# Designs tried in a protein design run: peptides against a protein of PDB entry 5A53. Part 30

Target 1, 230 residues: chain A of PDB entry 5A53
Amino acid sequence: LVENVKQALFIPGQSCNKNLHDIMVDLSALKKPDMKRFNRKNDIHPFEDMSPLEFFSEKNDCSLMVLMTSSKKRKNNMTFIRTFGYKIYDMIELMVADNFKLLSDFKKLTFTVGLKPMFTFQGAAFDTHPVYKQIKSLFLDFFRGESTDLQDVAGLQHVISMTIQGDFQDGEPLPNVLFRVYKLKSYKSDQGGKRLPRIELVEIGPRLDFKIGRIHTPSPDMVTEAHKKP

## One batch from the design tools (peptide)

Design b1_p18_1 (made by RFdiffusion4)
Fold by OpenDDE base, seed 5:
Structure b1_p18_1 (fold): chain B 230 residues (1-230), chain A 18 residues (1-18)
Amino acid sequence: as target 1 above (230 residues)
Amino acid sequence: DYFFVEESDTTTFDNLVS
């Protein structure tokens, strides 16, 4: 089953600043060509009223949305929204820590647009904890593009790595998720007349540490319906 | 140092500020 590539809409909120704009530009570059951006700021408060996001989802035919807002309480906040049938499925606030790095902070590397990233998830909680399971699902959904059964290893160009920053116990604040992007570099190393392919991972950015904020989870009925439609 | 993404069509919309 070839799933249609989900389109993403990046929305600057009213409180969007230069840093968030730059982050938006860099992160959205990874979603090309399946990305749209709004130029104007929109006064959207998704946890108070979801209707504007549902409207934008329908009008732009985007099932993925990212709202860029910043406040004293929620600095550099990227609200990731998924819709199903243009209705809100789930939402999660991911606040970018101040130690972020833009693509301009890394060596200029070229890469072909449209190649699917390989994902790596570090931390058992990505498979067991409901919040991290949602994050895993979200990012896979966001960047996987068309699911073709052919993981053409030959087409592997970049890796998106997501790491839970440390261990945590029940009742403790959820650790940040470290978002890293790497390009695969293949070197022909001549070792003693045997050409062994050497593969190295080179960080290309952006580098984002996500602090987890508010979450909206789908209703059980919506979960069931979303999984029934291929 | 910018990441040069080769040919990619980006669509930018002027959104309705409601």
Scores: peptide ipSAE 0.016, ipTM 0.541, DockQ to the pose 0.021; fails the geometry check
Fold by OpenDDE base, seed 4:
Structure b1_p18_1 (fold): chain B 230 residues (1-230), chain A 18 residues (1-18)
Amino acid sequence: as target 1 above (230 residues)
Amino acid sequence: DYFFVEESDTTTFDNLVS
């Protein structure tokens, strides 16, 4: 089954700032060519009224949206939204910590647009905790690209790494998720007369530490419907 | 205004709030 690639729409909110704009540009570059961006700020408050997002989803044929907002309480906030049938499926606020790095902070490397990333998830909670399961599902949906039965290894150029920052217990604040992007570099190592291919991971950015904010979870009925349709 | 700079590397849209 070839699944259609989910399209993403990046939306600057009314409180979007230069830092968020730069983050938006860099993160959206990883989603090319399956990405659209708005230039104008939009006064959207998704946890108060979801209707504008559903409208944008339908009008732009995008099942993925990212709203960029910033306030004192929710600084550098990226609200990730998924829709199903142009209705809100789920939402999660991921606030970017101040220690972020842009693509310009890393060595420029040649990058082919549109290739599928490999994913790595570090932390058992990605498979057990409902919030981290949602994050894992979201980022897989966001960046996995076209689902093909043939994993062409030749098409692998980069790795998206997501790490839960430390252990936590019930009732504790949820640790940040560390988002990292690496490029695969193959070197011909001439060690002992045998050319062994050496693969190195080189960080290419952006580097984002996500603090988890508010979450909207889908209804059980919507979950069932979303799993029935490929 | 930084947000009105036309980006050449992406498809961008001017949008109205519904």
Scores: peptide ipSAE 0.015, ipTM 0.579, DockQ to the pose 0.018; fails the geometry check
Fold by OpenDDE base, seed 2:
Parts: C-alpha cells; structure tokens; sequence
Structure b1_p18_1 (fold): chain B 230 residues (1-230), chain A 18 residues (1-18)
C-alpha cells in the first residue's frame, strides 16, 4: 500500500510574530519531510475569504495548511485547514497559550525523519464532542497519515499526547487542549546479569496549550465525498 | 502577490531551532 501521506503547508499571516514563527518552525519539524513553509507573510483572512487558501492548496499540492496570525482577540493563533480536492473541507483556530515551550527548552535529541508518531488522547470528549472529534481527526490526519492499524513497534520513536484540560458541561467554555511530544528512550538496565529493557518517555517539545477559537465544519456533501475517496 | 516556499532540511529532526 503506497501511503498517500498528506502534505502540509505552513503560512505566516500578515500579523505573524517571532513567537509564532518559532512555534511554526518547531511544530512543522514534526511533519518533515512532508512539509513546506512560506518564508514571507501573506495577507490571508480565512474566515472572510477562503479562495487564497484553496489556491495555495492546489499550487503546492498540500491538503493540510496552517496559517499563523496574531491579534488582541486571537493571540498566537494557528488556523488549521484541511482541503479536499483543493477545496476547503474544515478549519479550526487553535491559539497557543503564553506558557509554550520550544524545542530549545528541552534536551537536544535526534530523530529519524518519517517515522509515524503514536497518539494518545486523554478526555472522553475526544470521542463524543463534535469540536474535540474534529481536533482528534485533524491531528491524526496531520501527523499519522493513513491509519494503518498495525504500527510496527519497531518504528515507534515518539508519542504525541493530547489532553483536554479538565471537565466541562454543556454550555461552558471549551477547555484547552494540551499538546505534548515525547521520545521513547530505551535503557538496558544491567541488574544482576538480566538485562531488563526499561522504556522511558522524555518530553522533547514543543509544548503547546491550545485555546479553541473559530471553527468551519464541512458540508454533509463534502463529508460524504471525503469518506469515499481516501 | 503570493510568496515563495522556504526550503527546509528534510534529512533529520532535532531539537535545534533553525
């Protein structure tokens, strides 16, 4: 099965700042080699006009896009966009909280490019609430590509953890999503001649707490078409 | 005017901010 890995395009918006740029660099590194970045700011307002994003999707053959913008109302905003047939499928604003950590804040570790992460999702709402279902679907689609059920354990080097920050009731503001990345480190403990394999999770970054913003959901027709053509 | 793609190193992923 030729894995049709979705390509991602990272786009600095007109209001992109240094912090967003650094976050973009670090997050996009997890998508290598299936990632492109623009080095110049583009004046794009996706909730006003989606046409520029559809144009970029087609021109760069990228079905995933991330737009980096910042304003007083939407600070450190990463708008995640998916396209189907180069048309907008869905969008979600995820604003990075000020407590973020970059890769430089963690111990330097080397990774093999192209290995699929394991995902963990903490919070029942990832399976029940429509917004968190979309987030789960988005991140799985973004980093895992085509879900082969049998991840070869031999190819596992890192884990992406996504946690809903606390419980909430209907009508309450949606809790943040805590994004964490870990590397699996294997140790051979030499205890009394028996080498017991010890596996530890080491946080490698970036560390991002996402506040949920505006959402564009696909039409029922687009959902049907997207499920027919993987 | 739509802007250009930045080339990125696709050989390794490390904890270095490039």
Amino acid sequence: as target 1 above (230 residues)
Amino acid sequence: DYFFVEESDTTTFDNLVS
Scores: peptide ipSAE 0.023, ipTM 0.546, DockQ to the pose 0.032
Fold by OpenDDE base, seed 3:
Structure b1_p18_1 (fold): chain B 230 residues (1-230), chain A 18 residues (1-18)
Amino acid sequence: as target 1 above (230 residues)
Amino acid sequence: DYFFVEESDTTTFDNLVS
């Protein structure tokens, strides 16, 4: 089954600022061509009323949404939303730390549109802890692109790395997730007559450290329906 | 088709709720 590529909608909230706008532009560039952006602010509070997001999901045919808001309590907040049948499936707040880097902070590089990134996850909690499992699932779902059965290694152009920042115990605050993007660069090394291909990872941005905020988990019924293959 | 990492705000849509 060729799963259709999920479309993403980026929404500036009422409290969206220049920094969040710049982050939105840079992160959404990685989702091209499967991305839409609103240019006007919307007064949306998804943990109070989800109906506006369900409306936008249906009207724009987008099953992925990112809401950009900022407050004293939730600074640089990116709320990631997934829908199923245009109804809210899950939500997670990921607040961007002030040490973020934009694409303009890195070397200019070009990408072929539609190539699937390779993902790397660092931290055992991505496989065991429910919150980090949701984050892993979300980002894989967000950036998976066209599932061509041809994992042509020749088509690998970039790597998305997600790292849990340190160890934690039960009842402790959840560590940040470090989001990094790299381009694969192949060099022909002329060392001693053996042309060993040297592969280097070059960071291309954006660089985002995510603090985890509020979470909405899917209902058991929606989980069952979402896993039913048509 | 190629996209540039440096692409500025090139794709925008109007809000349905203003």
Scores: peptide ipSAE 0.009, ipTM 0.539, DockQ to the pose 0.022

Design b1_p18_1_s1 (made by RFdiffusion4, then SolubleMPNN; from b1_p18_1, 7 letters changed)
Fold by OpenDDE base, seed 3:
Structure b1_p18_1_s1 (fold): chain B 230 residues (1-230), chain A 18 residues (1-18)
Amino acid sequence: as target 1 above (230 residues)
Amino acid sequence: DYFYIDESDTTLFEQLMS
């Protein structure tokens, strides 16, 4: 079953600033051509009223949404929203730390459009902890692209790396998630007459450290419905 | 009131793809 590629909608909130706008542009570029962006600020508060997001999901036929807001308590906040049947499935706030890097901070590298990224997840909690499991699921859904059965190894150009920043115990604050994007560079190394292909990872950006904020989890009924493959 | 889609932004990603 070829699942249709999920479309993403990027929404500037009322408190969206220049930094968030730049981050939005760079992150959304990785989702092209399956992305839409609003050019005007919308006064949306998803944890108070989800109805505007459900309306936008249906009107724009987007099952993925990212709301860009910033406040003293939640600086550089990217709220990631998923919908199922144009109803809110889950939400998570990911606040970008001030040490972010844009695509302009890295060397320009040419790459072909349409290749599926490889994902790497570093940290056992991505498989065991509910919050990090949701983050893993979200980013896989966001960037998975077309589900083709043919893992054409020849088509691998990008690696998206997500790392949990350090160990944590129960009751401690959740560590940040480090988001990195790399391009695979292959070159022939002349070592001792055997031309072994050498692969290097070159960071291409953006570089984002995410602090975890508020979370909305789906109802058990919605989980069951969403997992029913048509 | 919902606001419009910006189709005019040439992204740095497009510059990396050229």
Scores: peptide ipSAE 0.023, ipTM 0.494, DockQ to the pose 0.031; fails the geometry check
Fold by OpenDDE base, seed 2:
Structure b1_p18_1_s1 (fold): chain B 230 residues (1-230), chain A 18 residues (1-18)
Amino acid sequence: as target 1 above (230 residues)
Amino acid sequence: DYFYIDESDTTLFEQLMS
């Protein structure tokens, strides 16, 4: 079953600033061509009222949304939302730390739009801890392109790396998630007459350190429905 | 479909990062 590529909608909130706008532009560029961006600020507070997001999901046929807001308490906040049947499935706040880097901070490289990324996850909690499992699921879902049977490594253009910043114990604050994007450079090295393929990773940006904020988890019923293969 | 490298597949990750 070729699952339809999920479309993403990027929404500037009322408190969206220049930094968030720039981050939005750069992150959404990785989702091309399967993204839309609003150019107007919208006064949306998803943890108070989810109805506007459900409306936008349905109106724009987008099952992925990112709301850009900033406050003293939640600076550079990217709220990632997933919908199922245009109803809110889950939400997570990921606040971008001030040490972020934009695409303009890296060497401009040629990039083919629409190629599937490879994902790397560093940290056991991505498979065991509910919050990090949700983050892993979200980003896989967000950047998962068309299901092609041709998962040829030869078609791999870029790697998205997500790392949990350090170890933590129960009851401790959740460590940040380090988001990095690399381009794969494949070149044939002539070593001793044998053409060995050599692969190099070059960071292309954006570079984002995510602080975890508020979370909305789906109901067990919605989980069951979302996992039903059509 | 996506390529996934977990911590248990250190060989592939190391090859990519190396």
Scores: peptide ipSAE 0.000, ipTM 0.325, DockQ to the pose 0.155; fails the geometry check
Fold by OpenDDE base, seed 5:
Structure b1_p18_1_s1 (fold): chain B 230 residues (1-230), chain A 18 residues (1-18)
Amino acid sequence: as target 1 above (230 residues)
Amino acid sequence: DYFYIDESDTTLFEQLMS
């Protein structure tokens, strides 16, 4: 079953600033062509009232949304929202640390739009801890594109790496998630007449360190419904 | 950050070549 590619809507909040805008542009470029962006700021507070997001989900036919807001308490905040049946499924605040790098900070490399990225996750908590499991699920949903059973190696261009920054114990603040994007460069190495495939990963940006903020988890009923493959 | 993946890095190499 080829699942349809989930569409993403990027929404500048009322407090969206230039840095967030630039981050939005660069991150959303990875989601092309399955991305829409609002050009105007919208006064949305998803943890107070989710109704506007559900409205936008339905009106734009987007099951993925990213709200860009910034405050003193939640600087460079990207709220990632997923909907199911145009109802809020889950939400997570991911605040971008000030050490972010934009695509312009890296060597410009030509890339083909629409190719499916490969994901790498570093940290056991991505498989065991509820919050990091949600993050893993979210980013897979966000960037995985068309679920083709065909591992088309020929279509592999990008690697998205997500790393939990360090170990943590129960009750400790959750470490940041380091988001990195790499382009695969294939080199033909001629060693002894045998062409050995050489692959290099070159960072292309953006570089984002995500601090985890507030989370909305789905109801058990919604989880069950969302896992029912149509 | 640059990552070099060759045949010696079997896990990542296998994942990329699969």
Scores: peptide ipSAE 0.000, ipTM 0.334, DockQ to the pose 0.060
Fold by OpenDDE base, seed 1:
Structure b1_p18_1_s1 (fold): chain B 230 residues (1-230), chain A 18 residues (1-18)
Amino acid sequence: as target 1 above (230 residues)
Amino acid sequence: DYFYIDESDTTLFEQLMS
């Protein structure tokens, strides 16, 4: 089943600042060509009223949305929203820590637009803890593009790595998720007469440490409907 | 208020592709 590539809409909120704008530009670049960006600030408060987001989802035919807001309590906040049938499926706030790096902070490397990233997840909680399971699902959904059965190894250009920063126990604050992007470089090493292809990973950015904020989980009915194969 | 896609934003990504 070739699922259509999910389109993403990036929305600057009323409190969007230069840093968030720059982060938005760099992160959305990884989603090209399957992204749209608004250039105007919109006064949206998704945890108070979701109706504007549902409207934008339908109007722009985007099942993925990212709202960029910043406050003292929620600095550099990226609210990731997924819709199903243009209704809110789930939401999660991911606040970018101040130690972020933009693409401009890394060595410029050639990048081909539209190639699917390989994902790596580090941390057992990605498979066991409901919040991290949602994050894993979200990012896979966000960047996988078209599910082609052909794992075209030849099309592998970059790796997105997501790491849970440290261990945690029940009742403790959830550790940050470290988002890293690497380019795969293949070198022909002429070592010892056997040309073994060496693959090196080079970080290309952006580098984002996500602090987890508020979450909206889907209703059981929505989960059932979303998993129904058309 | 119609939100327009700023097609003119040459992203750093596009600069990396050039």
Scores: peptide ipSAE 0.026, ipTM 0.510, DockQ to the pose 0.029; fails the geometry check

Design b1_p18_1_s2 (made by RFdiffusion4, then SolubleMPNN; from b1_p18_1, 5 letters changed)
Fold by OpenDDE base, seed 3:
Structure b1_p18_1_s2 (fold): chain B 230 residues (1-230), chain A 18 residues (1-18)
Amino acid sequence: as target 1 above (230 residues)
Amino acid sequence: DYFYIDESDTTTFEELVS
């Protein structure tokens, strides 16, 4: 089944600052060519009124949106929104910790635009806990390129790693999600006449530690309708 | 009013991070 690639829209909120702008630029680079960015701030509060986001989803034909805001309570906040039929499906706030690294902090490596990343998820909660299941689903949807039945292993160039930072019990605060991006580098090692390919992972950025904020979950009816479309 | 930039035609690292 060939699924259409979901388009993403990045939106600076009214409280967007330079750091969030830089993070937006770097994260959106990984979504090229299936990305649009607003170049001006928009006063949007998605947990108060979702109507502007639904309007932008329809107007720009984007089923993925990221709103960039910052406040004392929610510093460096990236609100990830998914729509279905241009209506809000789900939302999650992911706040970037101050220890973030930009692409400029790593070695400049060229890569082919449009190739699908491989995903790795570390932490059992990605398969069992509803919040981490939503995060897993979101990022798979966000960076999933053209779904072809042909696994072109030859086209694998980068890996996105998502790790839950530590174990937790019921009633405890949810640990951060560590977002890392690596490029696969192949070396031909000549060891004793056997050419063993050596593969190394090189971090390319951005490096983001996400603190989990507010969540909007879809209605049961929306879940049913969204799963009917291949 | 909203304003957007479509940068889908970028191919270089420098263009990706601009």
Scores: peptide ipSAE 0.022, ipTM 0.561, DockQ to the pose 0.031
Fold by OpenDDE base, seed 5:
Structure b1_p18_1_s2 (fold): chain B 230 residues (1-230), chain A 18 residues (1-18)
Amino acid sequence: as target 1 above (230 residues)
Amino acid sequence: DYFYIDESDTTTFEELVS
């Protein structure tokens, strides 16, 4: 089953600033061509009223949305929203730490647009902890593109790495998620007449450390409906 | 092509909702 590629809508909130705008531009670049961006600020508060997001989901035919807001309490906040049937499925606030790096901070490399990234997840909690499971699911949905059963290794261009920053116990604050993007660079090494393919990972950006904020989880009924394969 | 997005790829709210 070829699942249709989920479309993403990036929305500047009223408090969106230059840094958030730049982060939005760079992150959304990874979602091309399946991305739309508003160039106008919208006063949306999704944890108070979700109706505007449902409206945008339907009007733009986007099942993925990212709201860019910033406040003293929630600096550089990227609220990731998923919809099902244009209704809110889940939401999560991911605040970008001040140590972020933009694409311009890295060596410019050429890329083919539209190639599916490979994902790597570091941390057992991505498979066991509800919040990190949601994050894993979200980012897979966001960037996976067309689900082909065959990972065309020949089309592998870049890797998205997500790492839980350290160990944690129950009751402790949830560690940040380190978001990194790498390009695969193949080198032909001529060693002893045998060409051994050497693959190197080169960081290309953006570099984002996500602090976890507020979460909206779907109802059990919505979970059941969303997992029904058409 | 690099992942840099041309500003021309941005759409106004009004254009997307019309």
Scores: peptide ipSAE 0.026, ipTM 0.633, DockQ to the pose 0.020
Fold by OpenDDE base, seed 1:
Structure b1_p18_1_s2 (fold): chain B 230 residues (1-230), chain A 18 residues (1-18)
Amino acid sequence: as target 1 above (230 residues)
Amino acid sequence: DYFYIDESDTTTFEELVS
């Protein structure tokens, strides 16, 4: 099965700033080689008019898009968009908290481009709450693509960890999602004559705490069409 | 005017963030 890896398009919005640009660069680097970036700002307001995004999806053959915008109300806002048939499937605003860390804040580690990450999700709500289910689905689609072929352990280079920051009850604000990236380092420990491969996780960045903003959910019809196996 | 950053020539993560 030729894995149709979903392509991502990163779009600087009109209000994109240096911090968002840096975040965009670092996050998009994890999606390479299946990523495109615009170098110019585009005046797009996806919750007002989705047509420009559908246009970009079609023109760039990208089913994943990330719009980078910032305002007082929605600072460091990454709007994640998925399309199906170049039509908007779903959208979610994820605002990066000010405590973010860039790749440059971590020790430079060699990274092979194109290896699929392993995902870990911490928090029961990822399996039960609609918003967190969408986030889980989005990030899995974003970094793994559609094919869940058993990743050869030999190809495991990095882990993406997503954690819901604390418990919450109905009616409470949704906790942030903590996005962390780790590299697996294999150390041959010569302890006691048995070379047991020791695997250590080293954070490599970026480190992003996502505050959840506005959401667009797909129509039931689009869900049905998107889940139809060709 | 679509301005693509053609990073197709970058093979390493370090080259991409530099």
Scores: peptide ipSAE 0.025, ipTM 0.549, DockQ to the pose 0.031; fails the geometry check
Fold by OpenDDE base, seed 4:
Structure b1_p18_1_s2 (fold): chain B 230 residues (1-230), chain A 18 residues (1-18)
Amino acid sequence: as target 1 above (230 residues)
Amino acid sequence: DYFYIDESDTTTFEELVS
């Protein structure tokens, strides 16, 4: 079954600043061509009223949304929203740390739009902890694109790496998630007469360290309905 | 209002964000 590619909508909030806008532009570039961006600020507070997001989801036919806001308490906050049937499924706040790097901070490399990324997840909690499981699911939904049975490795251009920053115990604050993007570079190695292809990973950006904020989890009924889709 | 950048002709990652 070819699943339709989920479309993403990037929304500047009322408190969106230049840095967050630049981050939005760079991150959304990875979602092209399946991305829309609003150019105007919208006064949306998703944890107070979700109805505007549901409206935008339906109007733009987007099941993925990212709201860009910034405050003293929640600096560089990217609220990731998923909808099911144009109703809010889940939400998570991911605040970008100040040490972020934009695409302009890396060397310009050739990049083809629309290729599916490979994902790597580092940290056992991505498979066991509910919050990190949600993050993993979210980013897979966000960037995986069309599920084609043709895992043509030949079309692999880039890798998205997500790492949990360190170990944590129960009751401790959740460690940041380190978001990194790499391009696969193939080199012909002349070592020993056999040209063995050497593959290297080159970071291309953006580089984002996400601090986890507020979370909205789906109702059990919505989970059941979302999983029933063929 | 939303904007769409036609990036069908982009060959570099930098061109995707410009």
Scores: peptide ipSAE 0.018, ipTM 0.525, DockQ to the pose 0.034; fails the geometry check

